# Peptides against a protein of PDB entry 2YKT: the designs that were tried, part 69

Target 1, 231 residues: chain A of PDB entry 2YKT
Amino acid sequence: SRSEEMHRLTENVYKTIMEQFNPSLRNFIAMGKNYEKALAGVTYAAKGYFDALVKMGELASESQGSKELGDVLFQMAEVHRQIQNQLEEMLKSFHNELLTQLEQKVELDSRYLSAALKKYQTEQRSKGDALDKCQAELKKLRKKSQGSKNPQKYSDKELQYIDAISNKQGELENYVSDGYKTALTEERRRFCFLVEKQCAVAKNSAAYHSKGKELLAQKLPLWQQACADPS

## One batch from the design tools (peptide; aimed at target 1 F193)

Design b2_p30_3_s1 (made by RFdiffusion4, then SolubleMPNN; from b2_p30_3, 14 letters changed)
Fold by OpenDDE base, seed 3:
Structure b2_p30_3_s1 (fold): chain B 231 residues (1-231), chain A 30 residues (1-30)
Amino acid sequence: as target 1 above (231 residues)
Amino acid sequence: MLKEFEEKLEETKKKIEELEEEIKKLKEEI
């Protein structure tokens, strides 16, 4: 029936969230943590590299003919430091605004969805059972009426069951329809939340890239000329 | 038969209420 199909669709939405979306989201969080760790590792490794660059700058500053190149090397290291600071800020935001929040939600969401699905199923079944009961009673009444010497005695009761069946059928259909809309809304809400959080990450990432671009664009021409302009 | 069905219906209502309370609590935690 139409109601049965809608019921199956409703259950499938909840199952898809529970069995596909939430596990995938857990994996997404895990991959995010891995990415964060890798970037933190990059930051650490870069520090060592640019500290070594500073040492080269010190040597240049001590030289007779390359003193100005020492300043260039120091500037290169300083620009890197500023870029790395911006990266750390981005990573902090990434952790606090995305990963932590998703991690908190996804664990509880499984329980929530299980309860929500169970509620829906329980109520749907209850309405279905009530409908089936009325249909069964009508069938019994009709059988009794057919065997009776006075069938008219049961006419009012038959009408009562017919009306009850019609009403219960409508209620069941409406409930299942609303259940489906609710389930779809729950699914959409989760995707929207992910999109919104990822937009925040994208904004922070853009800020990081912009800062790096600005700093390098400002200094790179000067550094490129440093060897061409003998002291 | 009808009485048994009514009892089952009442039990079902209680279960639904319990689930609603659980859902409410979980929503507050998420």
Scores: peptide ipSAE 0.155, ipTM 0.791, DockQ to the pose 0.010
OpenDDE base, seeds 1, 2, 4, 5: peptide ipSAE 0.138, 0.144, 0.043, 0.142; ipTM 0.780, 0.784, 0.484, 0.782

Design b2_p30_3_s3 (made by RFdiffusion4, then SolubleMPNN; from b2_p30_3, 15 letters changed)
Fold by OpenDDE base, seed 1:
Structure b2_p30_3_s3 (fold): chain B 231 residues (1-231), chain A 30 residues (1-30)
Amino acid sequence: as target 1 above (231 residues)
Amino acid sequence: MLEEFEKKLEETKKKIEELEEKIKKLKEEI
């Protein structure tokens, strides 16, 4: 029946969230943590590199003919330090606004969805059972009426059961329909949440890239000129 | 038979209410 098909669709939505979406989200979080760790490693390695660059700047400052290049090398190291600070801020946001929040939600969501699905199944079954009961009682009543010398005695009860069956059928169909809409809304909400959190990450990433571009664009011409002007 | 079904229906209603409360609590924790 239409109701049975829609019921199967509803259950499949919940199952897809529980068995496909949530495990995939857990994997996404794990991959995010790996990515964060790698980027933190880059930041650490960069510190060593630019500390070594500062040492080269110190040597230039001690030279007789390259003192001005010492300042250039110090500026290069400082700009890169500022860029790395922006990266660290982005990583903190990535951790706190995306990974932590997703991790908290995915764990609670499994319990929530299990309860929501169970509620839906319980109510759907209850309405189905009530419909089946009314249909069975009508069938019994009709059999009794056919065997009776006064069939008119059962006419009012027959009408009552017919009306009850119609109402319960409509109620079941509406309930399953609403259940399907609710399930789809729950699925959409989860994807929307992921998109929104990823948008926040994208904004922070854009800020990092913009700051880096700005700092380098400002200083790079000066650094390039320093080698052209022999002092 | 009707009385048994009514009893089952009442038990089912209680289970639904319990599930609703559980869902509510879980939503508050999220």
Scores: peptide ipSAE 0.132, ipTM 0.760, DockQ to the pose 0.010
OpenDDE base, seeds 2, 3, 4, 5: peptide ipSAE 0.129, 0.132, 0.043, 0.013; ipTM 0.755, 0.770, 0.399, 0.328

Design b2_p30_3_s4 (made by RFdiffusion4, then SolubleMPNN; from b2_p30_3, 15 letters changed)
Fold by OpenDDE base, seed 1:
Structure b2_p30_3_s4 (fold): chain B 231 residues (1-231), chain A 30 residues (1-30)
Amino acid sequence: as target 1 above (231 residues)
Amino acid sequence: MLEEFEKKLAETEKKIKELEEKIKELKELI
């Protein structure tokens, strides 16, 4: 029947979220943590490299003919520090605003969805059972009426059961239909949440890239000229 | 957001229990 098919579709939406979306989201979080770790590693390694560059700048500053190049090397290291600070801010946001929140949400969501599906199934069954009961009672009443010397005495009660069956059938169909819409909304909400969180990360990443571009664009011409200037 | 989910979970679990009792009652009357 239409209601049975819609019921199956509704259950499948919940199952898809639980069995496909949530596991995939957990994997996404895990991959995000790996990415974060790698970026932290880059930051650490870069610090060592630019600290060594500062040492070269110190040597230049101690020289008789290359003092100005010492300042250039120090500026290069300072710009790097500023870029790395911006990266660290991005990473903090990535961790706190994306990974942590998703991790907390996905764990709770598994329980929520299980309960939501169970609620839907239980209510659907309750309505179905109530309908079946009314149908069975009408059938019994009709059998009793057929065996009676006065069938007219059961006419009002028969009409009441017919009306009840009609109402319960409509209620069941509406409930299942609404259940399907609700399930689809739940699915959409989860994807939207992911998109919104990823947008926040993208904005922070854009700020990082913009700051780096700005700083380097400002200083790079000066550094490129440093060796051309007479000592 | 997490608090909202926790609240919804609790409400849902309560409702499930109520519905299960209703189903039980219906079965006893059939």
Scores: peptide ipSAE 0.077, ipTM 0.697, DockQ to the pose 0.015
OpenDDE base, seeds 2, 3, 4, 5: peptide ipSAE 0.054, 0.071, 0.075, 0.072; ipTM 0.686, 0.683, 0.678, 0.687

Design b2_p30_4 (made by RFdiffusion4)
Pose (drawn by RFdiffusion4):
Structure b2_p30_4 (pose): chain A 225 residues (1-144, 151-231), chain P 30 residues (1-30)
Amino acid sequence: SRSEEMHRLTENVYKTIMEQFNPSLRNFIAMGKNYEKALAGVTYAAKGYFDALVKMGELASESQGSKELGDVLFQMAEVHRQIQNQLEEMLKSFHNELLTQLEQKVELDSRYLSAALKKYQTEQRSKGDALDKCQAELKKLRKKPQKYSDKELQYIDAISNKQGELENYVSDGYKTALTEERRRFCFLVEKQCAVAKNSAAYHSKGKELLAQKLPLWQQACADPS
Amino acid sequence: FYTELQEFHEEKLDDVNNLITEMEDFLADT
């Protein structure tokens, strides 16, 4: 009887994956694509900014008394080119390693989940029907206490076998369904962890490039007196 | 601006390192 409760829980897990998780995953993929489109806009504009900054650096390089300021502006643009390309690296860890792999899995999952739930429902119903029939045949013999005919005993053995088979099938079906849900959340967490490792490398690169160059830049227009 | 940018990178690096540790623990537990 707790078997029937478990049978409904299992159907509910498959329904939750197909109607909640995968659609939310489709939405997450869409937001990721918008995010990358926006990140491309920033990388492009950062280019225009830093070329405008190099133009100022060229002007200071050609002047009397301000040449070293020209060098400072060149170095600022250079630091940004180095930071940006550590960012473009985190960016491709986003496209090829996250968005593409998510889209690939979610595409195949619709058919896979529809088929798995259906196979489970058919197998569970077939085992339930066979058990009910065996029990009806036995009830017929028994109707028309510590005694049992040879045939009654054979039905009792068969009912016991089929009941054990049905309960194991529902028990294993529930464990499998929870595992399908956990594998999908695990893959999402793994893809996010990978993008995160590249975000750490990007931010670490920025900290050190600036920790190296920033004091010299702050010194360039200090009072020499 | 560049001082604030450096601070921004330091704050975000700590946050990202903490997030990575949480994600690796979650995956190990599963």

Design b2_p30_4_s1 (made by RFdiffusion4, then SolubleMPNN; from b2_p30_4, 21 letters changed)
Fold by OpenDDE base, seed 1:
Formats: structure tokens, C-alpha cells, sequence
Structure b2_p30_4_s1 (fold): chain B 231 residues (1-231), chain A 30 residues (1-30)
């Protein structure tokens, strides 16, 4: 029936979220944590490199003929520090606004969806069973009427069962239809949440890249000329 | 230019956010 097909579709939406979306989201979070760790590793390694560059700048500053190059090397290290600070801010956002929130959501969601599906199934079955019962009672009544010397005695009760069946059928169809809309809404909400959180990360990443570009674009011409102008 | 690409990106991002907000509103009203 239309109701049975829509019921199957509704259950399939919940199953798709539970069996495909949520596991994939857990994997996404795990890959995100790996990416975060790698970026933190880059930040740490870069610090060591630019600390060594500062040491080269100190040596230049102690020289008689290369003092100005010491300042250039210090500026290079400082610009790097500023870029790394922006990266750290982006990483904090990535952790707190994306990974942590998704992890909390996916853990709560498994329990929520299981309960929501169970509630839907229980109510759907209850309505279905009530309909089936009325249909069975009508069938029994019709059999009694056919065997009776006075079939008209059962006419009013037959009409009552027909009306009850019609009403229960309509209620079941509406319930399953609303259930399907609800399930699709639940799925869409999860994708929207992911997109929103990823957009926040993208904004923070854009700010990081913009700041890095700005700082380097400002200073790089000066650094490139430093060797051409021997003081 | 890289600046033009960034501006285009920001515009697209804003459009996506507006669509998400609209969708969220519709989902709350259902």
C-alpha cells in the first residue's frame, strides 16, 4: 500500500542516517583530528626553524658588514610568528567549533535517532494494528449478517465500522506522511549543521591566509632589496 | 587577481550562509 511504502521510506531515512551518515561523520572527525595533529606538528617544526633563523640574525647583527641583514632576518622570523599565531587561532577554531561540536552531536545523535525511530515504529504499528482490528471485526460482522435471518439488524454497526476504518486509514496515512517529512528534516538538519560548521572553519582559514598574504606582501620587497643596498 | 578570487569566494560564502539560514528557518517552521 501507499502507507506501507512510505513507512519503508521513512525507516530507510533513519537507517541511512544511523548506518551511513553517522559512521561517515565519525570518520570525518577522526580525519579532522589527524589533520589538526599534522598542522600542530608543522607549527612546532616551523618554530624550531625560525628560532634557528633568529640565531642567524643575531650573528649578522654582530658582524661589521651585515648588521642590516640581521634586522631583515629578525623581521622574517617575526612575520612568521604572526602567521603562526593566525594558524593557531584557526586550529583552535577548527578544534572547538568543528571537531568538538561534531563529536558531541554524533554521540548524542545515535541515541536520539534510535529513540525517535523506535517511537515512530511503535506508534505506526499501534495505528496499523488498530486498523487491522477494525477490518477484522467488520469482516466478522459481515459473516454474521450473511448467516442471519435479519441482516438489517447489523447495518448500523457495519456503517460504524466502515467509518472507523476510513478514519483510521486516514490517520495512519497522515502519520506516516508526517513521519517521512520529519525524517527528511532530521537528515537535512545534520547536513546543514556540518555545512555551517565547515563554513566557520573556512572563514577562519580565509582570515589566516589573508593575514599571511598581507604580511608577506608588505615585507617581501624590503627583504629582497636588503642585499642590493650594502650599507 | 588573487584579491578578486578572494572577493568572489567571500561572496559565495555569504550566499551559502544565507541559503543555510533560510533552510534552517524553513525546517523550524515545518
Amino acid sequence: as target 1 above (231 residues)
Amino acid sequence: SLEEKLAEFEKKLKEIEEKIEEMEKLLKEM
Scores: peptide ipSAE 0.007, ipTM 0.342, DockQ to the pose 0.111
OpenDDE base, seeds 2, 3, 4, 5: peptide ipSAE 0.006, 0.000, 0.000, 0.000; ipTM 0.324, 0.269, 0.232, 0.253; seed 3 fails the geometry check

Design b2_p30_4_s2 (made by RFdiffusion4, then SolubleMPNN; from b2_p30_4, 20 letters changed)
Fold by OpenDDE base, seed 5:
Structure b2_p30_4_s2 (fold): chain B 231 residues (1-231), chain A 30 residues (1-30)
Amino acid sequence: as target 1 above (231 residues)
Amino acid sequence: ELQELLEKFEKELKEIEEKIEEMEKLLKEA
């Protein structure tokens, strides 16, 4: 029936969120942690590289003919240090706060969805059972009427059961329909949440890149001229 | 922006917990 099909669809939405979306979100979080770890590794490795660059700057500063290039090398290292510090701060917030909170949310959400689905199933079953009972009673009444010497005795009661069945059928259909809409809304809400949180991540990333671009844009022209304009 | 995001997460977590408790109560009473 239409109600049965819609019921299956409703259950499938909840199951899809629980069995597909939430596990995928957990995987996303895991991949985010892996990505952060890798970037932290990059920043750590870069520290050694730029420390070595500073050492080269020291040597230049001690030279008779390349002293000004020492300052250039120091500036290069310092700008990169500032960029790395901003990256580390961003990653720390992303990993330790944002991802952790997301993990907590997805865990609680799984429990919520389980309860929501169970509630829906219980109420749907209750309405279905009530409908089935009325249908069974009507069938019994009709059998009694067919065997009776006075079938008209049961006519009013038969009409009452027919009306009750019609009403209960309509209520069940409406309940399942509303349940389906609710389930779809729950699914959409979760995707919207993910999009919104990723927008925040994107904004933070944009700010990071903007600052890096600003710092490099300020200094790069000076560095490029350093060898052409010896002191 | 990150602080605001974290505050939203905390609020959402609390709301989820409250809804879970409510639903679990309703299920036990049924």
Scores: peptide ipSAE 0.031, ipTM 0.529, DockQ to the pose 0.023
OpenDDE base, seeds 1, 2, 3, 4: peptide ipSAE 0.021, 0.005, 0.000, 0.014; ipTM 0.447, 0.294, 0.237, 0.385; seeds 3, 4 fail the geometry check

Design b2_p30_4_s3 (made by RFdiffusion4, then SolubleMPNN; from b2_p30_4, 21 letters changed)
Fold by OpenDDE base, seed 5:
Structure b2_p30_4_s3 (fold): chain B 231 residues (1-231), chain A 30 residues (1-30)
Amino acid sequence: as target 1 above (231 residues)
Amino acid sequence: MLEQELQEFEEKLAEIEKKIAEMEALLEKA
């Protein structure tokens, strides 16, 4: 029946969220944590490199003929520090605004979806059982009427059961239809949340890239001229 | 914002669990 088909579709939506989406989201979070750790590792390694560059700048500053190049090397290290600070802020946001929030939601969501599906199934079954009971009673009444010498005495009750069956069928169909819409809304909400959080990550990443580009674009021409124009 | 959303989810969960219990009790009596 149409109701049974929609019921199966509704259950499949919940099952897809619980068995496909949520496990995939947990994996996504895990991969995000790995990515964060790798970027933190890059930041740490870069610090060592640019600290060594500062040491080269110190040596230049101590020289008689290369003092001005010391300042250039210090500026290069300082620009790197500012770029790395921006990366650290991006990583903090990535952790706090994406990974932590997704992790908290996905753990709570397992319990929520299980309960929501159970509620839907219980109510759907209750309405289905009530309909089946009414149909069974009508069938019994019709059998009694066919065996009776006066079938007319059952006509009013037959009409009442027919009306009750029609109403219960309509209620069941409406409930299943609403259940399907609710399930689809639940699925869409989860994807939308993921998209919105990724947009926030993209904005933070853009800020990091923009800051780096601006700082380097400002200083690079000066650094390129430093060897050609000794003091 | 996240704390509020989590609280709302917890409240909804509690409500759903209560309704399930009520429905199950009714089904046992019927």
Scores: peptide ipSAE 0.037, ipTM 0.666, DockQ to the pose 0.014
OpenDDE base, seeds 1, 2, 3, 4: peptide ipSAE 0.019, 0.012, 0.032, 0.012; ipTM 0.473, 0.356, 0.556, 0.358; seed 4 fails the geometry check

Design b2_p30_4_s4 (made by RFdiffusion4, then SolubleMPNN; from b2_p30_4, 21 letters changed)
Fold by OpenDDE base, seed 3:
Structure b2_p30_4_s4 (fold): chain B 231 residues (1-231), chain A 30 residues (1-30)
Amino acid sequence: as target 1 above (231 residues)
Amino acid sequence: SLEQQLQQFEEKLEEIKKKIKEMEELLKKA
């Protein structure tokens, strides 16, 4: 029946969230943590590299013919330090605004969804059983009426069961329909939350890249001319 | 400027949120 099909669809939405979405989200969080760790590693490694560059700048500053190149090397190292600082700030936002919040939600969601599904199933079954009972009673009544010398005796009761069946069927259909809409809304809300959080991450990432671009674009022409300029 | 770009992102985000809300309302009516 239409109600049975819609019931199956409703259960499948909840199952998809619990068995597909939430595990995939946990994996996404895990991959995010790995990515964060790798970027932190990059920052650490970069520090060593640019500290070594500073040392080269010191040597240039001590030379007679390359003093101005010392300042250039120092500026290069400093700009990259500032870029790395922006990366660290982006990583903090990435951790706090995305990973932590998603992790908190996904841990709570399994229990919530299980309870929601169970509640839906219990009420759906209750309404279905009540409908089936009325249908069975009507069938018994009709059998008695057919065997009776006075079928008219049962006519009012038959009408009452028909009306009750119609009402219960309508209630069941509406309940299942609303259940399906609710389930779809719950699924959509979870995806929307992910999208919104990822948009925040994208904004922070854009700020990081923009700052890096601006700093380098400002200084690079100067650095490129440093070797062409007379000592 | 960076500040202007950030403001544009915020405006776009609010537009997206509005569209999401509208879609949720449509789903309730369907």
Scores: peptide ipSAE 0.017, ipTM 0.410, DockQ to the pose 0.066
OpenDDE base, seeds 1, 2, 4, 5: peptide ipSAE 0.016, 0.007, 0.017, 0.014; ipTM 0.416, 0.350, 0.378, 0.344; seeds 2, 5 fail the geometry check

Design b2_p30_5 (made by RFdiffusion4)
Pose (drawn by RFdiffusion4):
Structure b2_p30_5 (pose): chain A 225 residues (1-144, 151-231), chain P 30 residues (1-30)
Amino acid sequence: SRSEEMHRLTENVYKTIMEQFNPSLRNFIAMGKNYEKALAGVTYAAKGYFDALVKMGELASESQGSKELGDVLFQMAEVHRQIQNQLEEMLKSFHNELLTQLEQKVELDSRYLSAALKKYQTEQRSKGDALDKCQAELKKLRKKPQKYSDKELQYIDAISNKQGELENYVSDGYKTALTEERRRFCFLVEKQCAVAKNSAAYHSKGKELLAQKLPLWQQACADPS
Amino acid sequence: EEAEEFEEFLKEESEEYEKDLEEFEEEEEE
């Protein structure tokens, strides 16, 4: 009987994956694509800014008394080129290693989940029907206490076997369904961890490039007196 | 150590999910 409760829980897990998780995953993929389209806009504009800044650096390079300021502006643009390309690295860890792999999995999953739930429902119903029939045949013999005919005993053995088979099938089906759900959340968490490692390398590169150059930049227009 | 074990667990569960999809696709091709 708890078996029937477990049977409904299992159907519910497959339904939750197909109707909640995968659609939300489709939405996440769409937000990721918008995010990358936006990140591309920033990388591009950062280019225009830094070229405009190099132009100022060229002007200071050609002047009397401000040449070193020209060097400071060149170095600012250079630091940004090095930071940016550590960002472009985190960006491709986003496209090839996250968005593409998620899209690939979710595409195949619709058929896979529809087929797995269906196979499970058919196998569970077929074992339940065979058990009910064996039990009906036994009830017929028994109707027309510590005594059992040869045939009644054979039915009792068969019912015991099929009941054990049905309960194991439902028990294993539930464990499998929870595992299908955990594998999908685990893959999502792994893809996010990978992008996060590249975000750490990007931010670490920025801290050290700036920690190196920033004091010299702050000194460039200090009072020499 | 705990973080490494957690990452290995995630990887293992992801590889099992990918293998299930590949096996299912191969069966549908047959």

Design b2_p30_5_s1 (made by RFdiffusion4, then SolubleMPNN; from b2_p30_5, 16 letters changed)
Fold by OpenDDE base, seed 1:
Structure b2_p30_5_s1 (fold): chain B 231 residues (1-231), chain A 30 residues (1-30)
Amino acid sequence: as target 1 above (231 residues)
Amino acid sequence: SSEQKKLEELKKETEEYLEELEKFKKEEEE
């Protein structure tokens, strides 16, 4: 029946969230942690590189003819330090605002969805059973009427059962329909949550990139002229 | 403006979802 099909669709939405979305989200979190670790590794490696650059700047400062280039090299290292600090802030936000929050919500969500699905299934079954009961009673009544010398005695009850069946059928269909809409809304909300959190990450990433661009744009012309204007 | 409206809708839906989760959590703790 249409209601049975819609019921199966509803259950499939919940199952998809529980069996596909949530595990995929856990994997997403794990991949995020890996990404964070790799970026932390980049930060560490960058520190070594720019510390070495500072050493080159020290050597320039000790030279007879390249002292001013020492300051340039120090500025280069300092700008990159500031960029790296911005990256660290972004990573902190990435960890605290995305990964941690997702981890907290995924476990709670699994329990929530299980309960929601169970509630839906229980009520759907209850309505289905009530409908089946009315249908069975109507069938019994019709059999009794057919064997009776006075069939008219049962006419009013027959009409009552027909009306009850119609109403219960409508209620079941509406409930399942609403259940399907609810399930789809639940799925959408979870994707919305992910999108929102990823938007926060994107904003933080944009801030990182903007800061880097700004700092480099400010200093790069000066650095480019350093060799052209020997002191 | 259209993109901003979409984002606001997403935020609202997310907030509603989070409230439902917190409500469920509270009910489980009772």
Scores: peptide ipSAE 0.093, ipTM 0.621, DockQ to the pose 0.886
OpenDDE base, seeds 2, 3, 4, 5: peptide ipSAE 0.006, 0.020, 0.022, 0.020; ipTM 0.267, 0.476, 0.414, 0.502; seed 3 fails the geometry check

Design b2_p30_5_s2 (made by RFdiffusion4, then SolubleMPNN; from b2_p30_5, 15 letters changed; failed a check: too like the target's own chain)
Amino acid sequence: SSEEKKLQELKKLSQEYEKELEEFQKELEE

Design b2_p30_5_s3 (made by RFdiffusion4, then SolubleMPNN; from b2_p30_5, 16 letters changed)
Fold by OpenDDE base, seed 1:
Structure b2_p30_5_s3 (fold): chain B 231 residues (1-231), chain A 30 residues (1-30)
Amino acid sequence: as target 1 above (231 residues)
Amino acid sequence: SSEEKRLAELRKLSQEYEKKLEEFKKKEEE
């Protein structure tokens, strides 16, 4: 029946969230942690590189003919230090605002969805059983009427059962339909939450890139000029 | 704008998700 099909669809939505979305989200979180670790590794490696650059700047400062280039090299290292600091801030936000929040919610969500599905199933079954019972009673009544010398005696009751069946069928269909819409909305909410949190990550990333661009754009011409004008 | 409407919808649905989870959490603690 249409209601049975829609019921199956509804259950499938919940199952898809529970069995596909949430596990995928857990994997997403795990991959995020790996990404964070790698970026932290980049920061550490960068420190070594720019510390070495500072050493080159020290050598320039100690030289007879390249002292001014020592300051340039120090500035280069300092700008990169600032860029790395911005990266670290981004990583903190990435961890605290995305990964931690998703991790906390995904566990709670598993229980939530289980309860929601169970509630839906219970009510759907209850309405279905009530409908089946009413249909069975009508069938019994009709059998009794066929064997009776006065079938007219049962006409009013038959009409009542027919009306009851119609109403219960309608209620079941509406409930299942609403259940399906609700399930789809639950799925959409989760994706929207993910998108929103990822937007926050994107904003933080943009800030990191913007800061780097600004700092480098400001200083790069000066550094280039230092090489062009030997003192 | 259409973009503003889409953003508002995104935020609304996201907030509803959080609200429903929070409500459920409170019920579990009771």
Scores: peptide ipSAE 0.298, ipTM 0.821, DockQ to the pose 0.837
OpenDDE base, seeds 2, 3, 4, 5: peptide ipSAE 0.282, 0.285, 0.283, 0.297; ipTM 0.811, 0.811, 0.811, 0.823

Design b2_p30_5_s4 (made by RFdiffusion4, then SolubleMPNN; from b2_p30_5, 14 letters changed)
Fold by OpenDDE base, seed 3:
Structure b2_p30_5_s4 (fold): chain B 231 residues (1-231), chain A 30 residues (1-30)
Amino acid sequence: as target 1 above (231 residues)
Amino acid sequence: SSAEKELEELKKLSKEYEEELKKFEEEEKE
């Protein structure tokens, strides 16, 4: 029936969120943590590299003919430090605004969805059982009427059951339809939440990239000229 | 703009989701 099909669709939406979306979100969080760790590792490794670059700058500064190149090398290392600091700030935001928020909510959401689905199923079944009971009673009444010498005796009761069945059928259909809309809305809200949190990450990432671009754009021409224009 | 309206709707839905989860969490603690 239409109501049965709609019921299956409704349950499938909840199941999709619970069995596909939420596990995928947990994996997304795990991959995010892995990415964060890798970027932290890059930061650490880069520090060693640019500290070594500073050492080369010190040697240049101590030289007779390359003193100005010492300042260039120091500036290169300093610009990197500033870029790296910006990356660290981005990572903090990434952790606090995305990963932590998602991690806290995903477990709660699993319980929420389980409860929501159970509530829906219980009420749907209750309405269905009530409908089935009325249909069964009507069938019994009709059987009794057919065996009676006075069928007209049961006519009013038959009409009452027909009306009750019609009303209960309509209520069930409406309930299941609303349930489906609700389930779709629940799914959409979860995706919206993810998108909004990812937008915050994207903004922070853009700030990081912008800062790096600005710093390098200001200095790179000067550094490139340093070897061509010895002092 | 249409894009701004869509963004506002997205934010609204996200907020509603957070509110529903918060409500549920409070109910579980009772």
Scores: peptide ipSAE 0.231, ipTM 0.766, DockQ to the pose 0.778
OpenDDE base, seeds 1, 2, 4, 5: peptide ipSAE 0.206, 0.204, 0.205, 0.207; ipTM 0.750, 0.754, 0.750, 0.752

